# Peptides against a protein of PDB entry 4X86, part 21

Target 1, 56 residues: chain A of PDB entry 4X86
Amino acid sequence: EGPQLLLSEAVSRAAKAAGARPLTSPESLSRDLEAPEVQESYRQQLRSDIQKRLQE

## One batch from the design tools (peptide; aimed at target 1 A10 P22)

Design b2_p23_2_s3 (made by RFdiffusion4, then SolubleMPNN; from b2_p23_2, 11 letters changed)
Fold by OpenDDE base, seed 5:
Structure b2_p23_2_s3 (fold): chain B 56 residues (1-56), chain A 23 residues (1-23)
Amino acid sequence: as target 1 above (56 residues)
Amino acid sequence: METTEAVANAIVEQYLAQGLLER
């Protein structure tokens, strides 16, 4: 199973924090970010981040 | 290694540069 944080949501939050807004819609912007291979890469990174924090 | 936060921020900067996001 593993961690299930979506990259699209992470980007949405980061954009908001930076004061940035999509020109069209967040859904359109996030289409490529929701591709299975992209999400899998992000999941692996998130898993790595968690593991690193556990070692700190 | 790069963090997930850094990855998300880098994508935001990329989208800003491409004109997909605006401030």
Scores: peptide ipSAE 0.546, ipTM 0.884, DockQ to the pose 0.565
OpenDDE base, seeds 1, 2, 3, 4: peptide ipSAE 0.546, 0.539, 0.542, 0.542; ipTM 0.884, 0.882, 0.883, 0.883

Design b2_p23_2_s4 (made by RFdiffusion4, then SolubleMPNN; from b2_p23_2, 10 letters changed)
Fold by OpenDDE base, seed 1:
Structure b2_p23_2_s4 (fold): chain B 56 residues (1-56), chain A 23 residues (1-23)
Amino acid sequence: as target 1 above (56 residues)
Amino acid sequence: METTERIAREIVKEYLEQGLLER
């Protein structure tokens, strides 16, 4: 599974844990999460977090 | 991983605020 699938899975789990569900559909949510801006933000946060951890 | 989970929680929060998710 690629990062987009991992993120989608994580969001689905987090949403469920929060008692939240997509207003439209899980598939629509997944497509939204695959948007370039979302994936780039995710990659940047991931990289930033790793760098932060390395500095600790 | 923790980072992914944290990011996911943040996304859920934002999507709730934006009305893309509902409770």
Scores: peptide ipSAE 0.638, ipTM 0.911, DockQ to the pose 0.677
OpenDDE base, seeds 2, 3, 4, 5: peptide ipSAE 0.634, 0.632, 0.636, 0.635; ipTM 0.912, 0.911, 0.911, 0.911

Design b2_p23_3 (made by RFdiffusion4)
Pose (drawn by RFdiffusion4):
Order: C-alpha cells, then structure tokens, then sequence
Structure b2_p23_3 (pose): chain A 56 residues (1-56), chain P 23 residues (1-23)
C-alpha cells in the first residue's frame, strides 16, 4: 500500500514477518510505541526521508 | 516508499529484542 504512518502498525507488521511474539503482550508493546518521544522521532524521520526522495 | 517505514520498524524490532521484549 504505502509507508505506514503509525509506528505501532509498522512494528506489528515487522514482528509478524519476523515471526516474533512479545514477551509481554501486543497491547503493552503498542502502549510503549505510542510514547510521544518515539512517535515524534518517527514522524521526523518520515518527513526527512520523504523530502529527500522528493529532491529528484 | 513503503520501505521507509519498514526499515525503521525493523530497527525498532531489533532494539526491542535486545531489551528482552520478545520470546
């Protein structure tokens, strides 16, 4: 489809492809991925990379 | 463009495995 805007869904898809199951729970892992610092860092990385590829 | 989010998700997944969050 396209680049995943939600980090939580990106991690879930990556874990499934890697066959990884959490020691805790998917709910606990998602809660931690929603921490503002983590989501903001992901948004900034996405913005930077999209602008760079657009620079062609 | 989908690789942009997939690469970051793989790095986060490896960090979480190092932190002992996975079986």
Amino acid sequence: as target 1 above (56 residues)
Amino acid sequence: FSDLSEEVAEEVLEQLKEEGRFL

Design b2_p23_3_s1 (made by RFdiffusion4, then SolubleMPNN; from b2_p23_3, 13 letters changed)
Fold by OpenDDE base, seed 4:
Structure b2_p23_3_s1 (fold): chain B 56 residues (1-56), chain A 23 residues (1-23)
Amino acid sequence: as target 1 above (56 residues)
Amino acid sequence: LAEISERRAREVLEAYKAAGLFR
């Protein structure tokens, strides 16, 4: 269980909103961000952030 | 959840910019 959000999608949207552009390509970067270990770390951090928000 | 995920993503983005992956 827990949050099921894609880091690659979130970063892409954040970059677009901020006008930031990858030095390579969006597709290449997205593939790197979809690595299982990277996604798992993001999920854990996200879960922690949610818990902190609920405790406020 | 969306706002929390966006905040985390922005922090990651800034770190990547500092590391030279984004301009």
Scores: peptide ipSAE 0.357, ipTM 0.810, DockQ to the pose 0.610
OpenDDE base, seeds 1, 2, 3, 5: peptide ipSAE 0.356, 0.345, 0.350, 0.356; ipTM 0.808, 0.805, 0.805, 0.809

Design b2_p23_3_s2 (made by RFdiffusion4, then SolubleMPNN; from b2_p23_3, 12 letters changed)
Fold by OpenDDE base, seed 3:
Structure b2_p23_3_s2 (fold): chain B 56 residues (1-56), chain A 23 residues (1-23)
Amino acid sequence: as target 1 above (56 residues)
Amino acid sequence: LSEISESRAREVLARYKEAGLFR
């Protein structure tokens, strides 16, 4: 339950928008960001962010 | 949600830049 937004996708979009380039290959970065534990951390942070926005 | 996710992504990207993962 909760938000199911992908960190890998979000970071990729942000990087492209900012002109930022990974020091490794984009593919390697994506694999790292798609790790379940990393995604779970992102989900928790995103959930917290949503709560903060609701309280502002 | 898109705005919130984008904000979080920008923060993550900034941290990764500082950590030397992005340039």
Scores: peptide ipSAE 0.452, ipTM 0.845, DockQ to the pose 0.589
OpenDDE base, seeds 1, 2, 4, 5: peptide ipSAE 0.448, 0.449, 0.451, 0.451; ipTM 0.843, 0.844, 0.845, 0.844

Design b2_p23_3_s3 (made by RFdiffusion4, then SolubleMPNN; from b2_p23_3, 14 letters changed)
Fold by OpenDDE base, seed 1:
Structure b2_p23_3_s3 (fold): chain B 56 residues (1-56), chain A 23 residues (1-23)
Amino acid sequence: as target 1 above (56 residues)
Amino acid sequence: LSSISESYAEAVLKEYIAAGLFR
């Protein structure tokens, strides 16, 4: 439960803002970034960062 | 939350750029 955040979507937005294009394809990049282990690492990092911010 | 998400995404993007996966 909670807000659903995808690293693939976030990176896509960041790439667009920077004018950067993947060498392969957006679909290939998304597939890599949507891997379960990558998504879990992203979720854990966000959770950790949020907790740190709350302690400041 | 959006700011934290964007910050992490930018870090990942920089890593990919450094690895030569973006142009």
Scores: peptide ipSAE 0.436, ipTM 0.859, DockQ to the pose 0.641
OpenDDE base, seeds 2, 3, 4, 5: peptide ipSAE 0.434, 0.432, 0.433, 0.431; ipTM 0.859, 0.858, 0.858, 0.858

Design b2_p23_3_s4 (made by RFdiffusion4, then SolubleMPNN; from b2_p23_3, 14 letters changed)
Fold by OpenDDE base, seed 5:
Structure b2_p23_3_s4 (fold): chain B 56 residues (1-56), chain A 23 residues (1-23)
Amino acid sequence: as target 1 above (56 residues)
Amino acid sequence: LAEISESYARRLLEEYKERGLFR
């Protein structure tokens, strides 16, 4: 694991940095981001990306 | 880890833009 950001926090930061604005309610977005498949995908990709960076 | 997390988030944002959740 690791002290990764919550996905919601990561998305918020990324959106602000990119100038992206949500077109749905915060509650709806949170529900989407908290979906089990989304959370698992985030975990797996984070692990993969960390390993990739360590090998660079 | 923030950078790595945000890298994934950026990819996810592109998908959400396609779905009309972000502009």
Scores: peptide ipSAE 0.621, ipTM 0.901, DockQ to the pose 0.619
OpenDDE base, seeds 1, 2, 3, 4: peptide ipSAE 0.620, 0.620, 0.618, 0.619; ipTM 0.901, 0.901, 0.900, 0.901

Design b2_p23_4 (made by RFdiffusion4)
Pose (drawn by RFdiffusion4):
Structure b2_p23_4 (pose): chain A 56 residues (1-56), chain P 23 residues (1-23)
Amino acid sequence: as target 1 above (56 residues)
Amino acid sequence: SVSEEVGEEIVEELIEEGRMVLE
């Protein structure tokens, strides 16, 4: 489809493709991925990379 | 995609930390 805007869904997809199951729970992992610092860092990385590919 | 690459890095880090295990 397209680049995943939600980091929590990106990680879930990656774990499923890797066959990884959490030691805790998907709910606990998702709660941690929603920490503001983590979500903001992801948003900044996405903005930077999109702008760079657009630079063609 | 960038989102897939970031997701894969996070999963690898969680496996190394023992917070996730492989099936």

Design b2_p23_4_s1 (made by RFdiffusion4, then SolubleMPNN; from b2_p23_4, 10 letters changed)
Fold by OpenDDE base, seed 2:
Structure b2_p23_4_s1 (fold): chain B 56 residues (1-56), chain A 23 residues (1-23)
Amino acid sequence: as target 1 above (56 residues)
Amino acid sequence: SLSDEVGRAIVEALLAAGRLELE
C-alpha cells in the first residue's frame, strides 16, 4: 500500500478510536487527504517518528 | 502503532479545522 492508503487508514482508525466522524462525507474527507502536501507531511512525520523511536 | 500515533495528530488537526466532529 502506498502513502495515500496508509494515511487514509491511519486517519480512519484514529478517528474511530476518538469517536470522530466527518462533518461532510467520508468521501469528501478522503479527497482532502489525497492532497499531495498532506500525504508528504504524513510521510515525513512517519519517518521522523520512526527515527525518534530508533533513538530511544 | 506508529501510524496510529500519526493518525491521532491528524485527527486533532481535523477536529480543529472543523472537518471532523466528536460523536
Scores: peptide ipSAE 0.536, ipTM 0.901, DockQ to the pose 0.667
OpenDDE base, seeds 1, 3, 4, 5: peptide ipSAE 0.534, 0.532, 0.533, 0.535; ipTM 0.901, 0.901, 0.900, 0.901; seeds 1, 4 fail the geometry check

Design b2_p23_4_s2 (made by RFdiffusion4, then SolubleMPNN; from b2_p23_4, 11 letters changed)
Fold by OpenDDE base, seed 1:
Structure b2_p23_4_s2 (fold): chain B 56 residues (1-56), chain A 23 residues (1-23)
Amino acid sequence: as target 1 above (56 residues)
Amino acid sequence: SLSDEVGRQIVEALLAAGRLERE
Protein backbone atom coordinates (compact mmCIF):
# COMPACT_ATOMS: atom_id res chain seq x y z
CA GLU B 1 0.00 0.00 0.00
CA GLY B 2 0.87 3.65 0.07
CA PRO B 3 -0.62 7.09 -0.26
CA GLN B 4 -1.60 8.32 -3.69
CA LEU B 5 -0.46 11.79 -2.73
CA LEU B 6 3.29 12.15 -3.14
CA LEU B 7 5.37 13.91 -0.53
CA SER B 8 6.20 16.58 -3.07
CA GLU B 9 2.51 17.26 -3.55
CA ALA B 10 1.82 17.22 0.19
CA VAL B 11 4.60 19.73 0.77
CA SER B 12 3.42 21.87 -2.11
CA ARG B 13 -0.07 22.03 -0.66
CA ALA B 14 1.21 22.76 2.82
CA ALA B 15 3.60 25.43 1.58
CA LYS B 16 0.80 27.21 -0.22
CA ALA B 17 -1.35 27.05 2.89
CA ALA B 18 1.49 28.52 4.92
CA GLY B 19 2.29 31.20 2.38
CA ALA B 20 5.75 29.77 1.91
CA ARG B 21 7.83 29.58 -1.25
CA PRO B 22 11.15 27.98 -2.16
CA LEU B 23 14.30 30.06 -2.14
CA THR B 24 15.65 28.08 -5.05
CA SER B 25 13.03 26.84 -7.47
CA PRO B 26 9.88 24.79 -7.11
CA GLU B 27 11.32 22.29 -9.56
CA SER B 28 14.53 21.88 -7.61
CA LEU B 29 12.67 21.33 -4.37
CA SER B 30 10.26 18.92 -6.01
CA ARG B 31 13.14 16.92 -7.42
CA ASP B 32 14.60 16.52 -3.94
CA LEU B 33 11.25 15.51 -2.50
CA GLU B 34 10.60 13.03 -5.29
CA ALA B 35 13.66 10.98 -4.47
CA PRO B 36 12.60 7.38 -3.85
CA GLU B 37 14.16 7.19 -0.41
CA VAL B 38 12.42 10.40 0.64
CA GLN B 39 9.07 9.21 -0.64
CA GLU B 40 9.51 5.93 1.19
CA SER B 41 10.35 7.75 4.40
CA TYR B 42 7.19 9.79 3.94
CA ARG B 43 5.12 6.66 3.47
CA GLN B 44 6.60 5.15 6.61
CA GLN B 45 5.90 8.31 8.56
CA LEU B 46 2.27 8.28 7.48
CA ARG B 47 2.00 4.68 8.53
CA SER B 48 3.55 5.48 11.87
CA ASP B 49 1.21 8.41 12.37
CA ILE B 50 -1.79 6.24 11.64
CA GLN B 51 -0.60 3.73 14.21
CA LYS B 52 -0.13 6.46 16.78
CA ARG B 53 -3.61 7.82 16.19
CA LEU B 54 -5.13 4.38 16.49
CA GLN B 55 -3.46 4.02 19.86
CA GLU B 56 -5.10 7.13 21.22
CA SER A 1 -5.61 14.86 6.56
CA LEU A 2 -2.52 12.96 7.60
CA SER A 3 -0.72 13.90 4.43
CA ASP A 4 -1.46 17.55 5.08
CA GLU A 5 -0.19 17.25 8.64
CA VAL A 6 3.04 15.64 7.51
CA GLY A 7 3.32 18.21 4.77
CA ARG A 8 2.98 20.96 7.34
CA GLN A 9 5.71 19.45 9.46
CA ILE A 10 8.03 19.20 6.49
CA VAL A 11 7.29 22.80 5.56
CA GLU A 12 8.29 23.91 9.04
CA ALA A 13 11.51 21.95 8.76
CA LEU A 14 12.24 23.42 5.34
CA LEU A 15 11.59 26.91 6.67
CA ALA A 16 14.02 26.27 9.49
CA ALA A 17 16.55 24.93 7.01
CA GLY A 18 16.23 27.97 4.78
CA ARG A 19 14.83 26.08 1.82
CA LEU A 20 11.52 27.90 2.11
CA GLU A 21 10.57 31.41 3.13
CA ARG A 22 7.28 32.93 4.10
CA GLU A 23 5.83 35.52 1.76
Scores: peptide ipSAE 0.594, ipTM 0.912, DockQ to the pose 0.679
OpenDDE base, seeds 2, 3, 4, 5: peptide ipSAE 0.593, 0.590, 0.593, 0.590; ipTM 0.913, 0.912, 0.913, 0.912

Design b2_p23_4_s3 (made by RFdiffusion4, then SolubleMPNN; from b2_p23_4, 8 letters changed)
Fold by OpenDDE base, seed 4:
Parts: C-alpha cells; sequence; structure tokens
Structure b2_p23_4_s3 (fold): chain B 56 residues (1-56), chain A 23 residues (1-23)
C-alpha cells in the first residue's frame, strides 16, 4: 500500500549522478539512510508528495 | 522521477553539511 522505494537507493542514485561521495564513513551514512524511522518518513513524504502532484 | 528529485535534494543537503563531497 503505497510507494515501495528506498531512500538509500534514491540517495545512492543521486550521489552517483552528481559525482558525490561520502566524506564520513560510508557505512555510517548507509546506516542512517536505512534506519527504519527514516525509511518510513521517506515513504510517507513520497506518498504525500505524489498525492499533492496528482491534485495540481 | 520524484525519487530522483528527493535523492538530489538529500545529496545537496549532505554536501552542505559536509557529509559528502564532489569527486
Amino acid sequence: as target 1 above (56 residues)
Amino acid sequence: SLSDEVGRAIVEALLAEGRMELE
């Protein structure tokens, strides 16, 4: 029910496209982006943003 | 895509925070 996207994957794709890399521990960044609460917040925001765009 | 837009925004924020750098 709703978008099944991963924030970590979205950031990874964007970082590669921009030519950006982590300055801190890559594992630490991945851990932060893969945290359940962060992923859930991303899912909710994504769903909300999609709904807003559909209403435009 | 929307996910790409969000991803780009996060990358920009991480760059600004000094957690990422441009290669």
Scores: peptide ipSAE 0.610, ipTM 0.925, DockQ to the pose 0.701
OpenDDE base, seeds 1, 2, 3, 5: peptide ipSAE 0.609, 0.608, 0.605, 0.608; ipTM 0.925, 0.924, 0.924, 0.924

Design b2_p23_4_s4 (made by RFdiffusion4, then SolubleMPNN; from b2_p23_4, 10 letters changed)
Fold by OpenDDE base, seed 5:
Structure b2_p23_4_s4 (fold): chain B 56 residues (1-56), chain A 23 residues (1-23)
Amino acid sequence: as target 1 above (56 residues)
Amino acid sequence: SLSDEVGRRIVEALLAAGRLELE
């Protein structure tokens, strides 16, 4: 269940691509993004978005 | 990819919030 790529990993990859770095630490940001409620919200949105794309 | 799009939007939000900065 859930997306293959965790939100924290998606953000990490996108940040690197954009040349962005955390003002504190990557670990601190990852902890925030790895919170269960945050990951679950991401999963729900991703699932919903996929379903919408399949209907287009 | 969808995850990349979401990641990019989150990065933009984090930049605006001062959690990230551009090199």
Scores: peptide ipSAE 0.586, ipTM 0.914, DockQ to the pose 0.710
OpenDDE base, seeds 1, 2, 3, 4: peptide ipSAE 0.546, 0.567, 0.547, 0.548; ipTM 0.902, 0.909, 0.903, 0.903; seed 4 fails the geometry check

Design b2_p23_5 (made by RFdiffusion4)
Pose (drawn by RFdiffusion4):
Structure b2_p23_5 (pose): chain A 56 residues (1-56), chain P 23 residues (1-23)
Amino acid sequence: as target 1 above (56 residues)
Amino acid sequence: STSEEVGEEIVEELLEEGRMILE
């Protein structure tokens, strides 16, 4: 489809493809991924990378 | 994609920390 805008969903897909199951729970992992610092860092990385590929 | 690469790095880090286990 396209680049995943939600980090929580991107990690869920990645773990499923890697066959990884959490020691805790998916709900606990998702709660931690929603921490503002983590989500903001992800948004900034996405913004920077999209602009760079657009620079062609 | 950047989103797939970042997700994969996070899963690797959680596996190294022992917070995830392989099936």

Design b2_p23_5_s1 (made by RFdiffusion4, then SolubleMPNN; from b2_p23_5, 10 letters changed)
Fold by OpenDDE base, seed 5:
Structure b2_p23_5_s1 (fold): chain B 56 residues (1-56), chain A 23 residues (1-23)
Amino acid sequence: as target 1 above (56 residues)
Amino acid sequence: SLSDQVGRRIVEELLAAGRLERE
């Protein structure tokens, strides 16, 4: 289970929408964002956001 | 979407950290 969209992809999409780009390389940033511990933090953030919405 | 919201938040943090720059 977990989020359908990986953090790396979510950030890539959001960065493009904001007109932002990495100072190093897209590949380097994506690699960092694809780390399991980072993806887990992303999952927890999504879960937290869902819970907050359910409480509203 | 939730993923877009989180993505936007991360982008702002990365901009503040100097990992991203605005074109």
Scores: peptide ipSAE 0.566, ipTM 0.908, DockQ to the pose 0.659
OpenDDE base, seeds 1, 2, 3, 4: peptide ipSAE 0.564, 0.562, 0.561, 0.562; ipTM 0.908, 0.908, 0.908, 0.909

Design b2_p23_5_s2 (made by RFdiffusion4, then SolubleMPNN; from b2_p23_5, 8 letters changed)
Fold by OpenDDE base, seed 2:
Structure b2_p23_5_s2 (fold): chain B 56 residues (1-56), chain A 23 residues (1-23)
Amino acid sequence: as target 1 above (56 residues)
Amino acid sequence: SLSDEVGRAIVERLLAEGRLELE
């Protein structure tokens, strides 16, 4: 229950769509975005945003 | 999608921080 995409995947997809690439290695960026606390914050934000949208 | 929207926002921040660059 919750988002199926990891934050790292969401960012990767968005970056590709924007034509953006990391100045460091993609692995380094992914490592930062895959931190459990970061992913948890992402999950909570998505859940909160969904609730807000349902209230609109 | 909502995940794409969040992803785009993060991309903008990463661009501003110099962690990403546009090709």
Scores: peptide ipSAE 0.588, ipTM 0.919, DockQ to the pose 0.681
OpenDDE base, seeds 1, 3, 4, 5: peptide ipSAE 0.588, 0.587, 0.588, 0.586; ipTM 0.920, 0.920, 0.920, 0.919

Design b2_p23_5_s3 (made by RFdiffusion4, then SolubleMPNN; from b2_p23_5, 12 letters changed)
Fold by OpenDDE base, seed 2:
Structure b2_p23_5_s3 (fold): chain B 56 residues (1-56), chain A 23 residues (1-23)
Amino acid sequence: as target 1 above (56 residues)
Amino acid sequence: SLSDQVGRAIVEALLAAGLLERE
């Protein structure tokens, strides 16, 4: 029903796939991406994007 | 996946902002 990944996990996966790393620390980046408001925005966007895909 | 697409977009933005670097 909802997203299966946290935004922090999605970014972590994508960064690894791209061979990218934070200039600070992975933990610091993850902490910022785990902010409740950020995660909620991510959830809403995913929901919206899924809906749009269903309408295509 | 959609999550991967979003993740990739964020990674590109963070790279552009100088918060990530490519190895």
Scores: peptide ipSAE 0.525, ipTM 0.902, DockQ to the pose 0.685
OpenDDE base, seeds 1, 3, 4, 5: peptide ipSAE 0.518, 0.523, 0.522, 0.522; ipTM 0.900, 0.902, 0.901, 0.902

Design b2_p23_5_s4 (made by RFdiffusion4, then SolubleMPNN; from b2_p23_5, 8 letters changed)
Fold by OpenDDE base, seed 4:
Order: C-alpha cells, then structure tokens, then sequence
Structure b2_p23_5_s4 (fold): chain B 56 residues (1-56), chain A 23 residues (1-23)
C-alpha cells in the first residue's frame, strides 16, 4: 500500500479513536490529504520516526 | 506506533483548523 492510503488510514483511525468527525464532507477531507506535498511530508516524517525508534 | 502518532498529530491540527469536530 502506498503513502496515500497509509496517511488516509492513519488519520481515519486516529479520528475514530478521538471521537472526531469531519465538519466538511469526508470526501473533501480525503482529497486534501491526497495532495502531493502532504503525502511526501507524511512519507518523510514516517521514515524519520521509524528510524528514530530503531535507534532507541 | 509512528503512524498512530502522526495520525494523532494531524487530527489535532484538523480540530484546531475546524475541519474536524468532537462527537
């Protein structure tokens, strides 16, 4: 699975855990999360966080 | 996990921006 699905899934799971729901349409929010710059940022952050945990 | 933490951070930002609301 690519970073797009991973980000969307991470946000969805976190929102459910927090009891949060979109004020706009879920489709609109998903579209915003699919922006290339957002996906690239997520990929880099995830990679960095994993590496940091491996070093702990 | 890293993905869970990132998800939580994004949710907090979206709440602050008014894109999400708490039920």
Amino acid sequence: as target 1 above (56 residues)
Amino acid sequence: SPSEELGRQIVERLLAEGRLELE
Scores: peptide ipSAE 0.499, ipTM 0.894, DockQ to the pose 0.689
OpenDDE base, seeds 1, 2, 3, 5: peptide ipSAE 0.496, 0.488, 0.475, 0.491; ipTM 0.893, 0.891, 0.889, 0.891

Design b2_p23_6 (made by RFdiffusion4)
Pose (drawn by RFdiffusion4):
Structure b2_p23_6 (pose): chain A 56 residues (1-56), chain P 23 residues (1-23)
Amino acid sequence: as target 1 above (56 residues)
Amino acid sequence: TEISEEVAEEIVEQLLEEGRLVL
């Protein structure tokens, strides 16, 4: 489809492809991924990379 | 899709190192 805007869904899709199951639970892992610092860092990375590919 | 997949794989690898995921 396209680049995943939600880090939580990106991680869930990656773990499933890797066959990884959490030691805790998917709900606990998602809660941690939603920490403001983690979501903001992801948004900045996405912004930077899209602008760079657009620079062609 | 590559941009989001690479970041997500890096987090999965970090969680495996922290012992929070099992293969």

Design b2_p23_6_s1 (made by RFdiffusion4, then SolubleMPNN; from b2_p23_6, 14 letters changed)
Fold by OpenDDE base, seed 3:
Structure b2_p23_6_s1 (fold): chain B 56 residues (1-56), chain A 23 residues (1-23)
Amino acid sequence: as target 1 above (56 residues)
Amino acid sequence: MEISRSVAERILKEYERRGLLER
């Protein structure tokens, strides 16, 4: 029901694109990013960004 | 998706500010 791409995967891809890497292990990053409050914020930001593009 | 990457980049900026990223 959630996004197809996990937030941790999105962050990893974004980091690579930016020429950066998380200093923490992928497992630790996944745990942090999969926290319910973080996932909710992610969902809201995705929705907001989509709406913003639709308004333009 | 491009949108998910954009959101992820905002999160990465926060991690960078915390010194949790390397370049």
Scores: peptide ipSAE 0.233, ipTM 0.765, DockQ to the pose 0.669
OpenDDE base, seeds 1, 2, 4, 5: peptide ipSAE 0.227, 0.224, 0.230, 0.231; ipTM 0.761, 0.759, 0.762, 0.763

Design b2_p23_6_s2 (made by RFdiffusion4, then SolubleMPNN; from b2_p23_6, 12 letters changed)
Fold by OpenDDE base, seed 4:
Structure b2_p23_6_s2 (fold): chain B 56 residues (1-56), chain A 23 residues (1-23)
Amino acid sequence: as target 1 above (56 residues)
Amino acid sequence: MEISESIANEIVKEYEEKGLLER
C-alpha cells in the first residue's frame, strides 16, 4: 500500500519533462529526495490528494 | 500516476525557486 512511484523517481521524470536539470547531479538530487522523512511526507500528501479527488 | 506527477511538478517548481534546478 505504498505510492506508485518513489518521490525521487517522480521528480526525476517531472524535471526531465520540464527540461529542468540539477545544478549538481541527478544522483545528488535523488539522494536528497530519498531521505525517509521526505519520502514519508510525499506518501502522506499523495494519499491525501487521492482521497480528495475521490471525494470530488 | 497523474497525482504523483502533479505533486512532482510542484516540487520541481520549488527546487527551481530555491536554485537547485535550472532550465
Scores: peptide ipSAE 0.344, ipTM 0.832, DockQ to the pose 0.652
OpenDDE base, seeds 1, 2, 3, 5: peptide ipSAE 0.330, 0.344, 0.338, 0.337; ipTM 0.827, 0.833, 0.830, 0.829

Design b2_p23_6_s3 (made by RFdiffusion4, then SolubleMPNN; from b2_p23_6, 11 letters changed)
Fold by OpenDDE base, seed 1:
Parts: C-alpha cells; structure tokens; sequence
Structure b2_p23_6_s3 (fold): chain B 56 residues (1-56), chain A 23 residues (1-23)
C-alpha cells in the first residue's frame, strides 16, 4: 500500500510541467527525494489527505 | 493521481523559492 508515484517521479513531472529544472542534476535531485524519510513523509501526508477528502 | 500532483507542485514551488530548482 502506497502512492502510485514516488515523490521523486511526481516532482520530476511537476517540475517539467512548470518549466523548472534542478540546479545540480536530475539524478542528484532524485537521490534527495528518494530518501526513505522523505518518501515516507510524502506517503503519510498523501494518505492523510485522501482520508480527509473521503470524510468531507 | 491528483493529490500526488498537488503535493509535488507544492514541493516544486518550495524548491524554486529555495533556489534548488530554477526556470
């Protein structure tokens, strides 16, 4: 159970849509966003947001 | 997923503000 997209992938797509790019490299950015604690925070907040919307 | 995209967009805006991303 988890989000369909990794945070790194979601951010990559959102950045592309916004015309934004990393100052370092896509790979470096991905490594930062793929850190377990970062991904877990994303998962938790995503789950919480879904639950809130279902309760509305 | 809509929520994933919304969250990611927030991260992008934050990173732009912090200078981790640029246009």
Amino acid sequence: as target 1 above (56 residues)
Amino acid sequence: MQISRDYAERIVKQYLEEGLLER
Scores: peptide ipSAE 0.576, ipTM 0.897, DockQ to the pose 0.681
OpenDDE base, seeds 2, 3, 4, 5: peptide ipSAE 0.573, 0.571, 0.575, 0.575; ipTM 0.896, 0.896, 0.897, 0.897

Design b2_p23_6_s4 (made by RFdiffusion4, then SolubleMPNN; from b2_p23_6, 12 letters changed)
Fold by OpenDDE base, seed 2:
Structure b2_p23_6_s4 (fold): chain B 56 residues (1-56), chain A 23 residues (1-23)
Amino acid sequence: as target 1 above (56 residues)
Amino acid sequence: MEISRSYAERIVKEYLERGLLER
């Protein structure tokens, strides 16, 4: 685990913990999550959330 | 990372609603 988990890794772990699985395939889900716009949204929200927590 | 986990949990909930994930 690095300083920041890849979204696909984080979602995979969270899904497993929730007892959920992809309707299609893990690979298909990962590919969807690796879309540039999805990754950028993840980065932005992660940064924002970190900043918010630092102010708490 | 806790932040990543929180975000991922939101994604999981969304994908469950959209039928991309199932239990």
Scores: peptide ipSAE 0.618, ipTM 0.902, DockQ to the pose 0.765
OpenDDE base, seeds 1, 3, 4, 5: peptide ipSAE 0.618, 0.616, 0.617, 0.618; ipTM 0.902, 0.901, 0.901, 0.902

Design b2_p23_7_s1 (made by RFdiffusion4, then SolubleMPNN; its pose is not in this set)
Fold by OpenDDE base, seed 5:
Structure b2_p23_7_s1 (fold): chain B 56 residues (1-56), chain A 23 residues (1-23)
Amino acid sequence: as target 1 above (56 residues)
Amino acid sequence: EEEERRRRRREEEERRRREEEAA
């Protein structure tokens, strides 16, 4: 099983890199991003984006 | 023309995945 790029981790890294703070608590944001439907949608998008870049 | 063919194949694959996820 490859490193599961969790959406929660990706958003936390992006927010830190941008100097952005969540409007809600980081814990509430992480909980919302750990929802299985949201994580699956992110996994699908990530797979699509990787495939697009490999075909360019 | 090759880039347009690659784009069309990607759009068709994305459509098939949506159809398979909705079934």
Scores: peptide ipSAE 0.039, ipTM 0.622, DockQ to the pose 0.000
OpenDDE base, seeds 1, 2, 3, 4: peptide ipSAE 0.019, 0.022, 0.038, 0.018; ipTM 0.378, 0.449, 0.593, 0.316; seed 4 fails the geometry check

Design b2_p23_7_s2 (made by RFdiffusion4, then SolubleMPNN; its pose is not in this set)
Fold by OpenDDE base, seed 5:
Structure b2_p23_7_s2 (fold): chain B 56 residues (1-56), chain A 23 residues (1-23)
Amino acid sequence: as target 1 above (56 residues)
Amino acid sequence: SAAERERRERERREEEERRREEE
């Protein structure tokens, strides 16, 4: 298994690196990003993007 | 919201700083 890049963790890291804050709350954003459907969509997108980069 | 709380905390600090500059 590759590193389980959780979308919630990826967004939290990106937000911190950009100095961005959630408009609502970090906890509400994390809850929405931890939804299984959202996480699966992110995993599929990440796999697709890696495959595209390996074909370049 | 977190942004609204942060704004309100900033406004309180700015008001405290102004009060100290007027004394």
Scores: peptide ipSAE 0.037, ipTM 0.352, DockQ to the pose 0.000
OpenDDE base, seeds 1, 2, 3, 4: peptide ipSAE 0.036, 0.036, 0.035, 0.016; ipTM 0.348, 0.346, 0.347, 0.289

Design b2_p23_8 (made by RFdiffusion4)
Pose (drawn by RFdiffusion4):
Structure b2_p23_8 (pose): chain A 56 residues (1-56), chain P 23 residues (1-23)
Amino acid sequence: as target 1 above (56 residues)
Amino acid sequence: STLLSDAEIAAAGIAAAVAASKA
């Protein structure tokens, strides 16, 4: 489809493709991925990379 | 399936999301 805007969904897809199951639970992992610092860092990385590819 | 810690899964998942944004 497209680049995943939600980091939690990106991690869920990556873990499923890697066959990884959490030691805790998907709910606990998702709660931690929603920490503001983690979500903001992901948003900034996404913005930077999209602008760069657009620079062609 | 393989049992892993949340930190390991998060680190690999975040790396995969970064690689997708550069693609």

Design b2_p23_8_s2 (made by RFdiffusion4, then SolubleMPNN; from b2_p23_8, 16 letters changed)
Fold by OpenDDE base, seed 1:
Structure b2_p23_8_s2 (fold): chain B 56 residues (1-56), chain A 23 residues (1-23)
Amino acid sequence: as target 1 above (56 residues)
Amino acid sequence: TRVQSDEAIREAGLAAWRQELRQ
């Protein structure tokens, strides 16, 4: 598949859209989200959910 | 502007991220 929006960027955008300021800091907020394994785990969860829906 | 927990923001961002991936 083509390039996809990074999870860390999506969270940053969500914060801005909601006018939300993290309790800690933007850096702390993004620290774990920038890890490839974290993004991959959520991506796989989404794929699993889609597959389940297609089978319903 | 309002202060929220990191977890709350992450959850909102994750939902938005999933929407982006579905499109």
Scores: peptide ipSAE 0.447, ipTM 0.849, DockQ to the pose 0.533
OpenDDE base, seeds 2, 3, 4, 5: peptide ipSAE 0.431, 0.438, 0.435, 0.443; ipTM 0.843, 0.843, 0.843, 0.846

Design b2_p23_8_s3 (made by RFdiffusion4, then SolubleMPNN; from b2_p23_8, 12 letters changed)
Fold by OpenDDE base, seed 5:
Structure b2_p23_8_s3 (fold): chain B 56 residues (1-56), chain A 23 residues (1-23)
Amino acid sequence: as target 1 above (56 residues)
Amino acid sequence: MRVVSDEEIKAAGIAAALQEYRQ
């Protein structure tokens, strides 16, 4: 199972909140972040972090 | 609106995305 949050969306939202935009384009940035291996690494890290939070 | 390199915004964005779930 695990979390189903999209890294590309999370980064996009964080960038907007910080008033930052990529030098190339939001679309190019998103393509890089949508790579399966990148998304999977994020999912694993997020799952681990949430599990640790639940132990508090 | 601040313009930054794609690598910088990726690194910072990933960190920010995980921050809210890290103790």
Scores: peptide ipSAE 0.426, ipTM 0.818, DockQ to the pose 0.691
OpenDDE base, seeds 1, 2, 3, 4: peptide ipSAE 0.426, 0.413, 0.425, 0.423; ipTM 0.815, 0.809, 0.815, 0.816

